Peptides against a protein of PDB entry 3C2G. Designs and how they scored, part 14

Target 1, 209 residues: chain A of PDB entry 3C2G
Amino acid sequence: IRTFDLLGLLLHDSDAIDGFVRSDGVGAITTVVQYPNNDLIRAGCKLLLQVSDAKALAKTPLENILPFLLRLIEIHPDDEVIYSGTGFLSNVVAHKQHVKDIAIRSNAIFLLHTIISKYPRLDELTDAPKRNRVCEIICNCLRTLNNFLMMWIPTPNGETKTAGPNEKQQVCKFIEIDILKKLMSCLSCEGMDTPGLLELRSTILRSFI

## One batch from the design tools (peptide; made by RFdiffusion4, then SolubleMPNN)

Design b2_p29_8_s2
Fold by OpenDDE base, seed 2:
Structure b2_p29_8_s2 (fold): chain B 209 residues (1-209), chain A 29 residues (1-29)
Amino acid sequence: as target 1 above (209 residues)
Amino acid sequence: IEARLEEARKKQDEDFDEVVKKYKESLLK
């Protein structure tokens, strides 16, 4: 735990983060978070989030790491772990088709739906810190979904992949009224990435209309 | 600018309602 905290304090610039990632830091963290210690898992996932946008991740094999993280998020009820994990997922899939494919094959879409579904509507949460954390989690999930959906949106100048039938079925769950209401509730949260959420809404509309 | 954002939001809400409507209709067929 202290080691991860110290590492978090040292990783303040992009070069340091890239250096850590190039030194198999992500692999090291994923090894550590396999231990059944909640505090350690929290710290490790937080550190993963901190390095999740590193350029060096483009050269890091995620075939073993990403499925493990997804499983960890699935089985661990901790909001902090879920926050960090979904944030990591969102960042690592961004602009990386190969990583998106790994995530999707690992049932990421279904997991995202499960995560969103387990939380109440934001307006039902009276505790502001809890509400904000839940909002951030939902936003991470939605941003990740947006990254997936963008693969299947036709562009005038590009070949677009087609979603498989299972993928389409999983995506369709996000247009359920309860999910849409939760998405809408995120737009009411102050300080959230409203442009990103609006982009997602647009992407969803383009995907289903 | 705020007025435009609100207008854009309202439009998107309407579009979402249409998506939901179409989806519900599809489930009934």
Scores: peptide ipSAE 0.019, ipTM 0.447, DockQ to the pose 0.041
Fold by OpenDDE base, seed 3:
Structure b2_p29_8_s2 (fold): chain B 209 residues (1-209), chain A 29 residues (1-29)
Amino acid sequence: as target 1 above (209 residues)
Amino acid sequence: IEARLEEARKKQDEDFDEVVKKYKESLLK
């Protein structure tokens, strides 16, 4: 815990973060968070989120790391772990086809749906900090989904993959009315990426029309 | 600002309803 806090204080610029990642820092965190200590898991996942935009991650093998993180999020009922983990997932899959493929093979689409489904509607949450955290988690999940959907939308100059039958079925669950209402409720939260949510809407429209 | 967000939300609701409708219709063909 203390080590992760110290590392977080030292990682203030992109070069330091890249240096940490090149030194297998993500693998080191993943090893440490395997211990059954909630505070350690929270601190480790927060540090993962802090380094999740590092350019050096493109050269980091995530085949063992990403499935482990997805399983951790699945079994750990902690909003802070889920927030950090879904934030990490959203950032690492962005613009990286190989990482998207690993996530999808590791049942990420189903997990994202499960996470969103388990949280109540935002209007049912009276505690503002809790509501904001839940909103951020839902947005992380939806941003990740958007990154997956973009792979399957034909572009004039882009390589388009075809989703498998299982992936298509799982994606279709996100057009359920309850999921769509939760997406809409996120627009009212402070500090949310409204343009990003509108982009997701457009991506969904192009995927299903 | 709140009024603009509400208008945007309503527009999104309408768009999503149309997507769901078209998708369901496509499954019946």
Scores: peptide ipSAE 0.018, ipTM 0.487, DockQ to the pose 0.046
Fold by OpenDDE base, seed 1:
Structure b2_p29_8_s2 (fold): chain B 209 residues (1-209), chain A 29 residues (1-29)
Amino acid sequence: as target 1 above (209 residues)
Amino acid sequence: IEARLEEARKKQDEDFDEVVKKYKESLLK
């Protein structure tokens, strides 16, 4: 755990982060977090989040990393692990079609729905730090979903990838009233980008109506 | 406190339903 903390301190600039990623740092973290130690898993996932926007990730094979991370998030009820993992996912899928495909094949859409469904409504959470963390998790999930939805929006050139029937069915679950209410509840959280969340909600709704 | 939370939840649900309704109507135009 101390090693991850130290690495987090040393990776203070984009060049250092890229260097770490080019040296298979992400693979190293994912190897370490396979051990059944909650503190180690938390620290490792946090470090993954810290490097998740690195330019070098575009050249990193994620075929083994993403399925593992998704499984980790699925089986761990830890908010910090889920926060870091969904944050990582949302960043790595951005503008990367091949990464989106890996995530979708690894049941990411269903997992995102499961995560949002697991948490109570934010207005039922009296602890502000907990409420804010849950809000961030939901936002990460929705941002990831939005990145998936963008693949199926027609481009001016008319070439659009079509979602498979299973993907469409899974996406449709996000317009369930309980999910939408949870999304709406995020708008009341302090420090949240309310306009951004409204735009995201609009994009999701447009995909279904 | 419980009654206040329930009232706040109800108001949020009503506000949301109105927003969704207006949004759906805008998409149909």
Scores: peptide ipSAE 0.020, ipTM 0.484, DockQ to the pose 0.033
Fold by OpenDDE base, seed 5:
Structure b2_p29_8_s2 (fold): chain B 209 residues (1-209), chain A 29 residues (1-29)
Amino acid sequence: as target 1 above (209 residues)
Amino acid sequence: IEARLEEARKKQDEDFDEVVKKYKESLLK
């Protein structure tokens, strides 16, 4: 735990973060978080989030890391782990087709729906810190979904990938009224990235027309 | 067909924005 905190203190600049990732730092973290210690898992996932936008991740094999992280998020009830894990996921899939493919094959779409479905509406949460954390989690899930949906939207050049039938079925779960209400709840939350959520809205609408 | 789809998309976006606005207003009451 202290080691991850110390590492977090040392990883303040992009070069240090990139160096850590190039040295298989992500693999090291994933090895450590396999131990059944909640504090260690929290610290490790937080560190993963801190390095999730590193340029070196584009060259890092994530075939073993992503399925493990998705499984960890699936089975762990801890909001801090889910926050860090979904944040990591949203960042690593951005602009990386091969990472999106790994995530989708690892049932990420269904998991995102499960996570969003697990939490109550934000207006039902009276505790501000809890409400803010839940809002951030839902936003991470929705941002990740947006990154997936963008693959299946026709480009001006007429090139588009088609979602498989299973993927389409899983995506259709996000137009359920309860999910849409939670999206609206995020749009109403103070301090959120409203432009990003509006982009997601547009992407969802374009995907189902 | 493309023009009709774009028009339908714009209408859906406008409808959704109105729903979001009404929802925000409802949370403030």
Scores: peptide ipSAE 0.021, ipTM 0.408, DockQ to the pose 0.026; fails the geometry check

## One batch from the design tools (peptide; made by RFdiffusion4, then SolubleMPNN)

Design b2_p30_1_s4
Fold by OpenDDE base, seed 4:
Structure b2_p30_1_s4 (fold): chain B 209 residues (1-209), chain A 30 residues (1-30)
Amino acid sequence: as target 1 above (209 residues)
Amino acid sequence: SLEELLEVLERLERQRERRREALEEQLKSL
């Protein structure tokens, strides 16, 4: 715990973050969070989020890391772990086709649906800190979904990947009325990535129309 | 329907844009 807090205080610049990632820092964190200690898991996932936009991650093999992290998020009830883990996922899949493919093969689409489905409507949450954290989690899930859907949209160059039948079925669950109501509730929250949620709306329309 | 949901989203966007414009006008008056 104290070591992760110290590392978080030292990782203020992009060069230090890239240095940590090149030294297998992500693999080291994923090894430590295998211990059954909730405070350690929370601190480790927070540190993963802090390094999740590092340029060095493009050269880091994530084949063993992503399946483990996805399983951790699936079984852990802690909102701080879910926030950090979904934030990490959304950043590592951005602009990286090979990482998107690993995440999809590791059942990420279904997990994102499960996470969004677990939380109540934002209007039912009276505690402002809890409501804001839940909104951030849903936004992380939806941003990750947008990154997946963009792979199957025709590019101007005519190159299109086709989603498999299982991926299509899993994506169709996001047009359920309860999921769409949660998306709209996030669009009403202040301080959220409204442009990113509007991009997702456009991507959903292009994928299903 | 998906169409009704899109209309609600567009209405919410228009409400946000009006609030942004009102805030920008207030900032210009200061």
Scores: peptide ipSAE 0.009, ipTM 0.308, DockQ to the pose 0.019
Fold by OpenDDE base, seed 5:
Order: sequence, then C-alpha cells, then structure tokens
Structure b2_p30_1_s4 (fold): chain B 209 residues (1-209), chain A 30 residues (1-30)
Amino acid sequence: as target 1 above (209 residues)
Amino acid sequence: SLEELLEVLERLERQRERRREALEEQLKSL
C-alpha cells in the first residue's frame, strides 16, 4: 500500500520525485527488490534510476542502499537490471564525495571492471537494441569510473585525496587492452555520451601518466 | 587521436607489467 502511494507521487514533476525520496521511497524500493522476482527487480531498479538525480538524495543515507544495489547487480544476469543499477550508481556518485567513498568501500571499482569484462565487443553484436543497451551499460560504468578518478587528480590548491594501494590496483585493470578496445568501440556508437567518454580519456591520461 | 591514446596506454601497461615482474624476481631472491 505505502509503496504504491509513493509510486503515485512519481507520476508528476521533480517536486513529486523529491517527495518520494523524502518519504523513504528509495528504502521502500530496496525492500521490495529483495524478493526473488525478476519482473519486480527490473521495475524497482528502473524506478531507482528515475529518482537517481533527485536533489533529496543528498539528504538520504545511502550506506545501506548502495552495497545492496551493488550486490544485486553482481549476482543478477539481467541487462535491464545492470543498466538501471549502473545508471543509478553513476548519478548518485556525481558531486557527492561521501557516496563515492561508500561505493569504493563496497568494491564498486572491481564490479565495474567485471561488468565491462562480461560483455562481448560491440562489433560482435549484430542485434542493434542489444548492442545499444550493452554500450549504455559500459558508458555508465566508465562514467562512474571517471567520477572516482577525478577525486585523485591533483588540483592547483594541492588538496587531493590519494588513492590507497588497493584502489590503485583495482583501477589498473581499466588500462587492460580489452577494456580500452571496448571504450573505443563505445566512442563509435551513435547517440552515446561522447563528451563524457572523452572526459574519461583525459582523466585516464592525468591519472596514469 | 584515439590511436595515439591507445599506444600511450599500451606503453603504460607494459611498464606496469615490467614492474610486476621485477617485484616477483625480488620476492624470489629473498
């Protein structure tokens, strides 16, 4: 009942989405997607993606939500769940240092590498809808990685976090030749966030050179 | 270009692999 009332609020504008988030809508969705129902999990993750840029999320504790979502993406072999979950992750870590720290502690860097490694090269995919969805997933992973790497780039003011040895080791996997080939293939896809992928390219150069 | 970036990143990968091999050799000499 309460979850359906909260879902009714999402039928409107950005203020309704903020109202849903302030009413613990994200916590309600994460409770519902704990049931082993694929359709429910898909719908819940899609709804998480729809609220992932809400301003009210800045006041929402994600310490219990984010590790659960990362585990769900890890174990669920569904492109729609992976798309929605990686999209959520990429949006919630944007401009939020504390959320980046939660994601990193929850092994997000390794998970992103695992996701990209799981999918074939885009040139091996003949089905256009499947190819586009795989490209979107890889782009979500790479956008999230960019947000992590940006924390460790020295600013002119000298105050940057240094990546720990474990984080450095995990990030090193993204310069593997197969990952770089997949990045290049995504840059060739029409309608993709080419500016974001080019920003990642610049961030990789600054982080590894 | 993307090709120039790939060549630079491949060079960095090879440098890291050489550092790994050097650490493994040091561990064998202990």
Scores: peptide ipSAE 0.017, ipTM 0.344, DockQ to the pose 0.013
Fold by OpenDDE base, seed 2:
Structure b2_p30_1_s4 (fold): chain B 209 residues (1-209), chain A 30 residues (1-30)
Amino acid sequence: as target 1 above (209 residues)
Amino acid sequence: SLEELLEVLERLERQRERRREALEEQLKSL
């Protein structure tokens, strides 16, 4: 725990983060979060989030890491773990087709739906810290979904991946009215990635019209 | 407005459900 807290304090610049990632820091964190200690899991997932936008991750194999993290988020009910893990997922799939493919094969789409579905509506949350954390989690899930949907939108150059039948079915769950209402409620939250949510709105409209 | 956007999304959901039901009905008639 103390080592992760210290690492989190030291990893505040992009060069230090890239250095940590190049030294298999993500693999090291993944090894530590395998221990059944909630504080270690929370600290490790937070550190994963902190390094999730590192340029060095483009060279890091995620084939073993990403399925493990997805399983960890699935089984761990802790909002801080879910926040960090979904934030990591959102960042690592961005602009990385191979990582998107790993995530999708690891049932990420279904997991994202499950995560969004388990939380109450933001208007039902009276505790502001809890409401904000739930909003952040939903936003992380929705940004990740946007990254997946964008793969299947026709580009002017005609190069598009086709979603498989299972992926199509899983994606169709995100047009459920409850999910759409949660998306819309997130647009009203201050400090949220409003541009990203508006992009997702556009992507949903383009994918589902 | 937020309400207008919700109405559009609800309309899209209803249209898709109708298309799914129509496809399922066609598949049952085969």
Scores: peptide ipSAE 0.015, ipTM 0.348, DockQ to the pose 0.014
Fold by OpenDDE base, seed 3:
Structure b2_p30_1_s4 (fold): chain B 209 residues (1-209), chain A 30 residues (1-30)
Amino acid sequence: as target 1 above (209 residues)
Amino acid sequence: SLEELLEVLERLERQRERRREALEEQLKSL
């Protein structure tokens, strides 16, 4: 715990973050969060989120890290772990086809749907901090979905990956009325990336119309 | 391991100190 707090205090600039990642910092965090300590898991996942946009992650093998993180999110009911883990996932899959492929093979699409489905409607949450955290989690899941959907949109260069039949079926679950209502409810939250959510809405419509 | 994480931290601290020293030398040459 103290070591992760000290690391978080040291990782204020992009060069320090890249230096940490190049030194196998993500592997080190993943090793430490294997211990059955909830405070350690929270601190480790928060640190993963802080380094999740590092340029050095493009050269980091994530084949062992992503399946572990996805399993961690699946089994932990902790909103802080889910927030940090889904935030990490959304950032690491951005513009990285190989990372998207690892996540999809690790059942990420199904997991994202499961996470969104488990949370109550935002209008049922009276506690503002809880409502905001749930909104952020849903937005992280939906941003990750957007990154997956973008693989199957025709690029001007004609290289479209075709979604497998199982992947297509799993993605089709995100057009369920409950999921769409949760997406729309996130647009009502203050401080959210409204342009990003509108882009996702457009991507969903383009993918399923 | 926690030991491996500490070794990574010590390497980062040493790299920061070297960068600080290099910056201080540059500032003294101005």
Scores: peptide ipSAE 0.017, ipTM 0.372, DockQ to the pose 0.029

Design b2_p30_3_s3
Fold by OpenDDE base, seed 3:
Structure b2_p30_3_s3 (fold): chain B 209 residues (1-209), chain A 30 residues (1-30)
Amino acid sequence: as target 1 above (209 residues)
Amino acid sequence: SEAIEEARKKQRERAEEERRRKLEELLEEL
């Protein structure tokens, strides 16, 4: 715990973060969060989120890390772990086709749908800290979905992949009226990535219209 | 000063509400 808190306080510089990642810092965190200690799991997942945009992650093998993290957030009911884990996922899949492929093979699409579906409507949440955390989790899931959908949209400069039949069926669940209402509810939270939610809207329209 | 800050707050809130409404309209067309 205290070691991860100290690392989180020291990793404010991009070069320090890259140095930590190059030194297998992500592998070290994933080893430590295998212990059944909730405070350690929270601290470790938070540190993963803090390094999730590191440039050095493009050279880090995620084949063992991503399936482990996805399993952790699948079985763990803790909003702080889910927040950090979905935040990590959304950042590491950005602009990285290989990482997207690992996540999809590891059932990430279905997991993201399951996470969004389990949370109540934001209008039913009276506690502002809880509502904001749930909103951020939903936004992380939807940002990850946007990154997946973008692989299957024809771009002037990009190789379009075709979604497999199972991937198509899993993605089609995100146009359910309940999921779309939860997307809309995120726009009611202050400080949310409204540009990212508008990008997802455009991506959904291009994928399903 | 406070009245100017409140006016800026209300203007931001209205802009966010209008962006939300336009997103709802487009998602209902799906």
Scores: peptide ipSAE 0.021, ipTM 0.458, DockQ to the pose 0.019
Fold by OpenDDE base, seed 4:
Order: structure tokens, then sequence, then C-alpha cells
Structure b2_p30_3_s3 (fold): chain B 209 residues (1-209), chain A 30 residues (1-30)
């Protein structure tokens, strides 16, 4: 545990983070978090979140790492693990088509829907720290969904991917009234990524209406 | 203004000092 906290203090600049990632640091963390220790899993997932925007991840194979992390998030009830893991997922799929394809094949769309559906409405949460953490998790899931939906929107150059029938069925669940209400509740939270949530709202409208 | 840039410099210096202190504490416990 303390070793991950030490690494988090050392990895305070982009060059150190890129050096750690080039040395298979992400693979090392994912190996360590396979042990059934909640404090170790929390610390490891937090460190994954801290390095998740590294430029070196564009050259890092994620074929074995990403399916494992998605399964870890699926089975873990811990909000801190879900927060860190969904934050990692959101950052690693950004601008990386091959990583998006791995995530989708690994059932990421359905997992994101399941996570959002698990939490109550934010207005039902009286504890402010818990409400804020739940809002952050939902925002991470929704930002990841936006990154997937953008692949299927035609670009001005005529390049577009077509969603398969299974992906279409999974994504259609995000237009359910409960999911849309949770999106709107996140837009009302102070300090949230309001521009990213408004972009998702626009992307949903362009994809389904 | 020069006063705003000096205030930002002092904030960066305090953040670096606090990071160094926490790193030293963790190294003493390892």
Amino acid sequence: as target 1 above (209 residues)
Amino acid sequence: SEAIEEARKKQRERAEEERRRKLEELLEEL
C-alpha cells in the first residue's frame, strides 16, 4: 500500500509518468491488484488513475490489461475502486481507436450501463461526500460512452465506423429515462465536467433522434 | 501583474515543499 503512495509522490511530472508507463508500470500494477486485498486494490486503482493520461499509453499494449480492469470494476462494490477504474477507462479510450475496440469487445458498454443503473438518483443522497463521489463515477461512465458514440458519427471526410447490431442494442439502453435523468442530475452538480456532459447530450441526440 | 506571478511562484514553492515533506515521511517508514 505505502509503495503505491510513494510511487504517486514520485510520479508528479509528465516525463516521470511516461517513464513509468514505458517500463510496463501499468502491467505491474494490474498484476499486484489481482490479490484479494481491498486496501491494495484501492491504492493500485488510484495509481492507475494518476497515470491514465500518459502519452506513452498510446504505445502500450492493453489487450490483457483492459479486460482484467473491466472485470475488476464489474465485481467490486467499492466506490473508490469504481471511481478510479472508470476514470482510468475514460482517459485510456480518449483518442485511441484500438483501445476503444478492446473495451467494446470486453463488454464495456454494458458495464457502464450497469454501474450507472446501480446508483440511486443524486437527489436521494443526503450525504454530500457520497453524493459527490457517485456523481464523479456517473460522469466517468458517461464521458467514456461519449468517446464510443463519437466513432459512429460521420466525419466531414466521410470516414465513419458502423456500430454492430449488439453495440447498437447496448447503447440504446443509455436513452432510458432513468439514465437521462442521471445525466441531467450530474449537470446540476457543482464542480462537474459540464462541457463534457453537454457534449454527450449532443452526441446522444445526434445518434438516436 | 508582477504581484500575481510572485503569488503563483510562492504557491508552487509551498506545494513542492509539502510534496518533499510527505516523500521524506514515507521513506522513513519503508
Scores: peptide ipSAE 0.000, ipTM 0.278, DockQ to the pose 0.137
Fold by OpenDDE base, seed 2:
Structure b2_p30_3_s3 (fold): chain B 209 residues (1-209), chain A 30 residues (1-30)
Amino acid sequence: as target 1 above (209 residues)
Amino acid sequence: SEAIEEARKKQRERAEEERRRKLEELLEEL
């Protein structure tokens, strides 16, 4: 725990973060979070989030890391773990087709739907810290979904992957009225990634209408 | 003063509610 807190305090510089990732720091964290200690898991997932935008992650194999993290988020009902893990997922799939494919094969789409579905509406949350954390989690899930949907939208250059039948069925759950209302509720929150949520809205419209 | 903070709070709440309403209207048109 203290070592992860110290690492989190030292890893504010992009070159330090990139150096940590190049030294298999992500693999080291994933090894440590295998221990059944909630504080250790929380601290490790927070550190994963802090390094999730590192340039060195483009060279890091995620085939073993992503399935493990997705399973950790699935089995650990801690909002801090879910926030950090969904934030990590959102950042690592960005602009990386091979990482998107690993995440999708690892049931990420269904997991993201499950995460969004389990939380109450933001208007039902009276506790402002809890409401903000839930909104951030939903935003992470929705931003990750946007990254997946964009693969299946025709580009002017004609290079599009076709979603498989299973992926189509999983993605169709995100057009449920409850999910769309949660998207719109997140768009109304101050300090959220409003551009990213508006992009998702546009992507949903282009994918399903 | 507490009255100025409360007025600023009410103004933010109204702006959020108006933003929510415009988004709900856009969702009903979908």
Scores: peptide ipSAE 0.022, ipTM 0.495, DockQ to the pose 0.017
Fold by OpenDDE base, seed 1:
Order: structure tokens, then sequence, then C-alpha cells
Structure b2_p30_3_s3 (fold): chain B 209 residues (1-209), chain A 30 residues (1-30)
């Protein structure tokens, strides 16, 4: 805990973050969060989120890290772990086809659906801090989903990957009425990634209509 | 019979169109 908090305090600049990532810092965190200590897991996942945009992460093999993190999020009911883990996922898949492929193979689409399905509607949440955290989690899931859907949109001049039948079936769950209503409820939250939701809307239209 | 299969096809098409319409309505509200 204190070590991760101290590391978080030292990692204020992009060069320090890149240095940490180049030194297998992500692998080190992943090793530490294997221990059954909730506070340690929470702090480690938060640190993963903090380094998730590091330029050096593009050179880091995520084949072992990402499946492990997805499994951790799947089994851990802690909103702070889910927030940090979904945030990490959304950032690492951005603009990285290889990482998207690892995430999809690791059942990320189904996991994201499960996460969104688990939370109540935001209008049912009376506690403002809890509501805001749930909004952020849903936004992280949506940004990740958008990044996946974009792979399957025909580009005017490019070979588009076709979604496999299984991936199509998994993605079709996000257009369930109950899921879409939860997404809509996020637009009512102040400080939400409204641009990201509008991008997802556009992506869904292009993918399913 | 071919007529039963056509009727099933038409029913699937209507269900898909209704699903599309509901999706469009929800996406307009987004």
Amino acid sequence: as target 1 above (209 residues)
Amino acid sequence: SEAIEEARKKQRERAEEERRRKLEELLEEL
C-alpha cells in the first residue's frame, strides 16, 4: 500500500512513468496483486490506471498481464478495482490492434457486459459518490467497447477485420434495451465523457444499422 | 412447406426491423 502510494507520488511526469514501465513495473504490480489483500489489490490497480497511457506500454508484452487483470476484475466485487481495471483496459486497447485482439480472446466483451449488467440504473443510486463511480465504470466499459467496434467498421481504403460470429454475438448484448438505458442514464451525470458516448452512438449506428 | 418457410422468414424480417426501429429510437434519445 504505502509503496504504491509513494510510487504514485513519484510518477508525476511522463518520463518517470515510462521509466517505470520499461523496468517491468506493470509486471511487478501484477505479481503483487496476486496476493489476497484487498487494500494491496486496490492500490496496485490504481497504480496500473495511472501508468496505463505510458508510451513505453506499447512495447510491453500484455499477453500475460491483460488476461490476469481481466480475471481479477471478474472475480473481485470491489468498485475501486473494477474502476481502475476497466480504466486500464480502455487506455491500453486504444489505437493498439494487438492489445484489442488479446482482450477479445480473453473474454473482455462478455466481461464488460457483465460489469454493466451488475450495476443498477444510476437513477436508483441515491449516494452521489457511488453514483459517480458507477458512471465512471460504465464509461470505461463503453470506451473499450467503442474501441472494439471500430475494428469492424469498413474504412474507405482498408482491409477491415470482420468480427467472428462469437464476437458479433457478444457485442449484440450491448444493444439490449436494459444496457442502452443504463448508458442513457450516464448522460445525466455531470462530468461524464459525453464525447465518448456520442462516439459510441455513432459507432453502434455504423455497426448495427 | 415453402410457404411456412417464407412465413418464418417474413416473421424474422419483421422482428429484426422492429428491433432496428427500437434501437434507432433509443439512439436518438442518446
Scores: peptide ipSAE 0.022, ipTM 0.453, DockQ to the pose 0.011

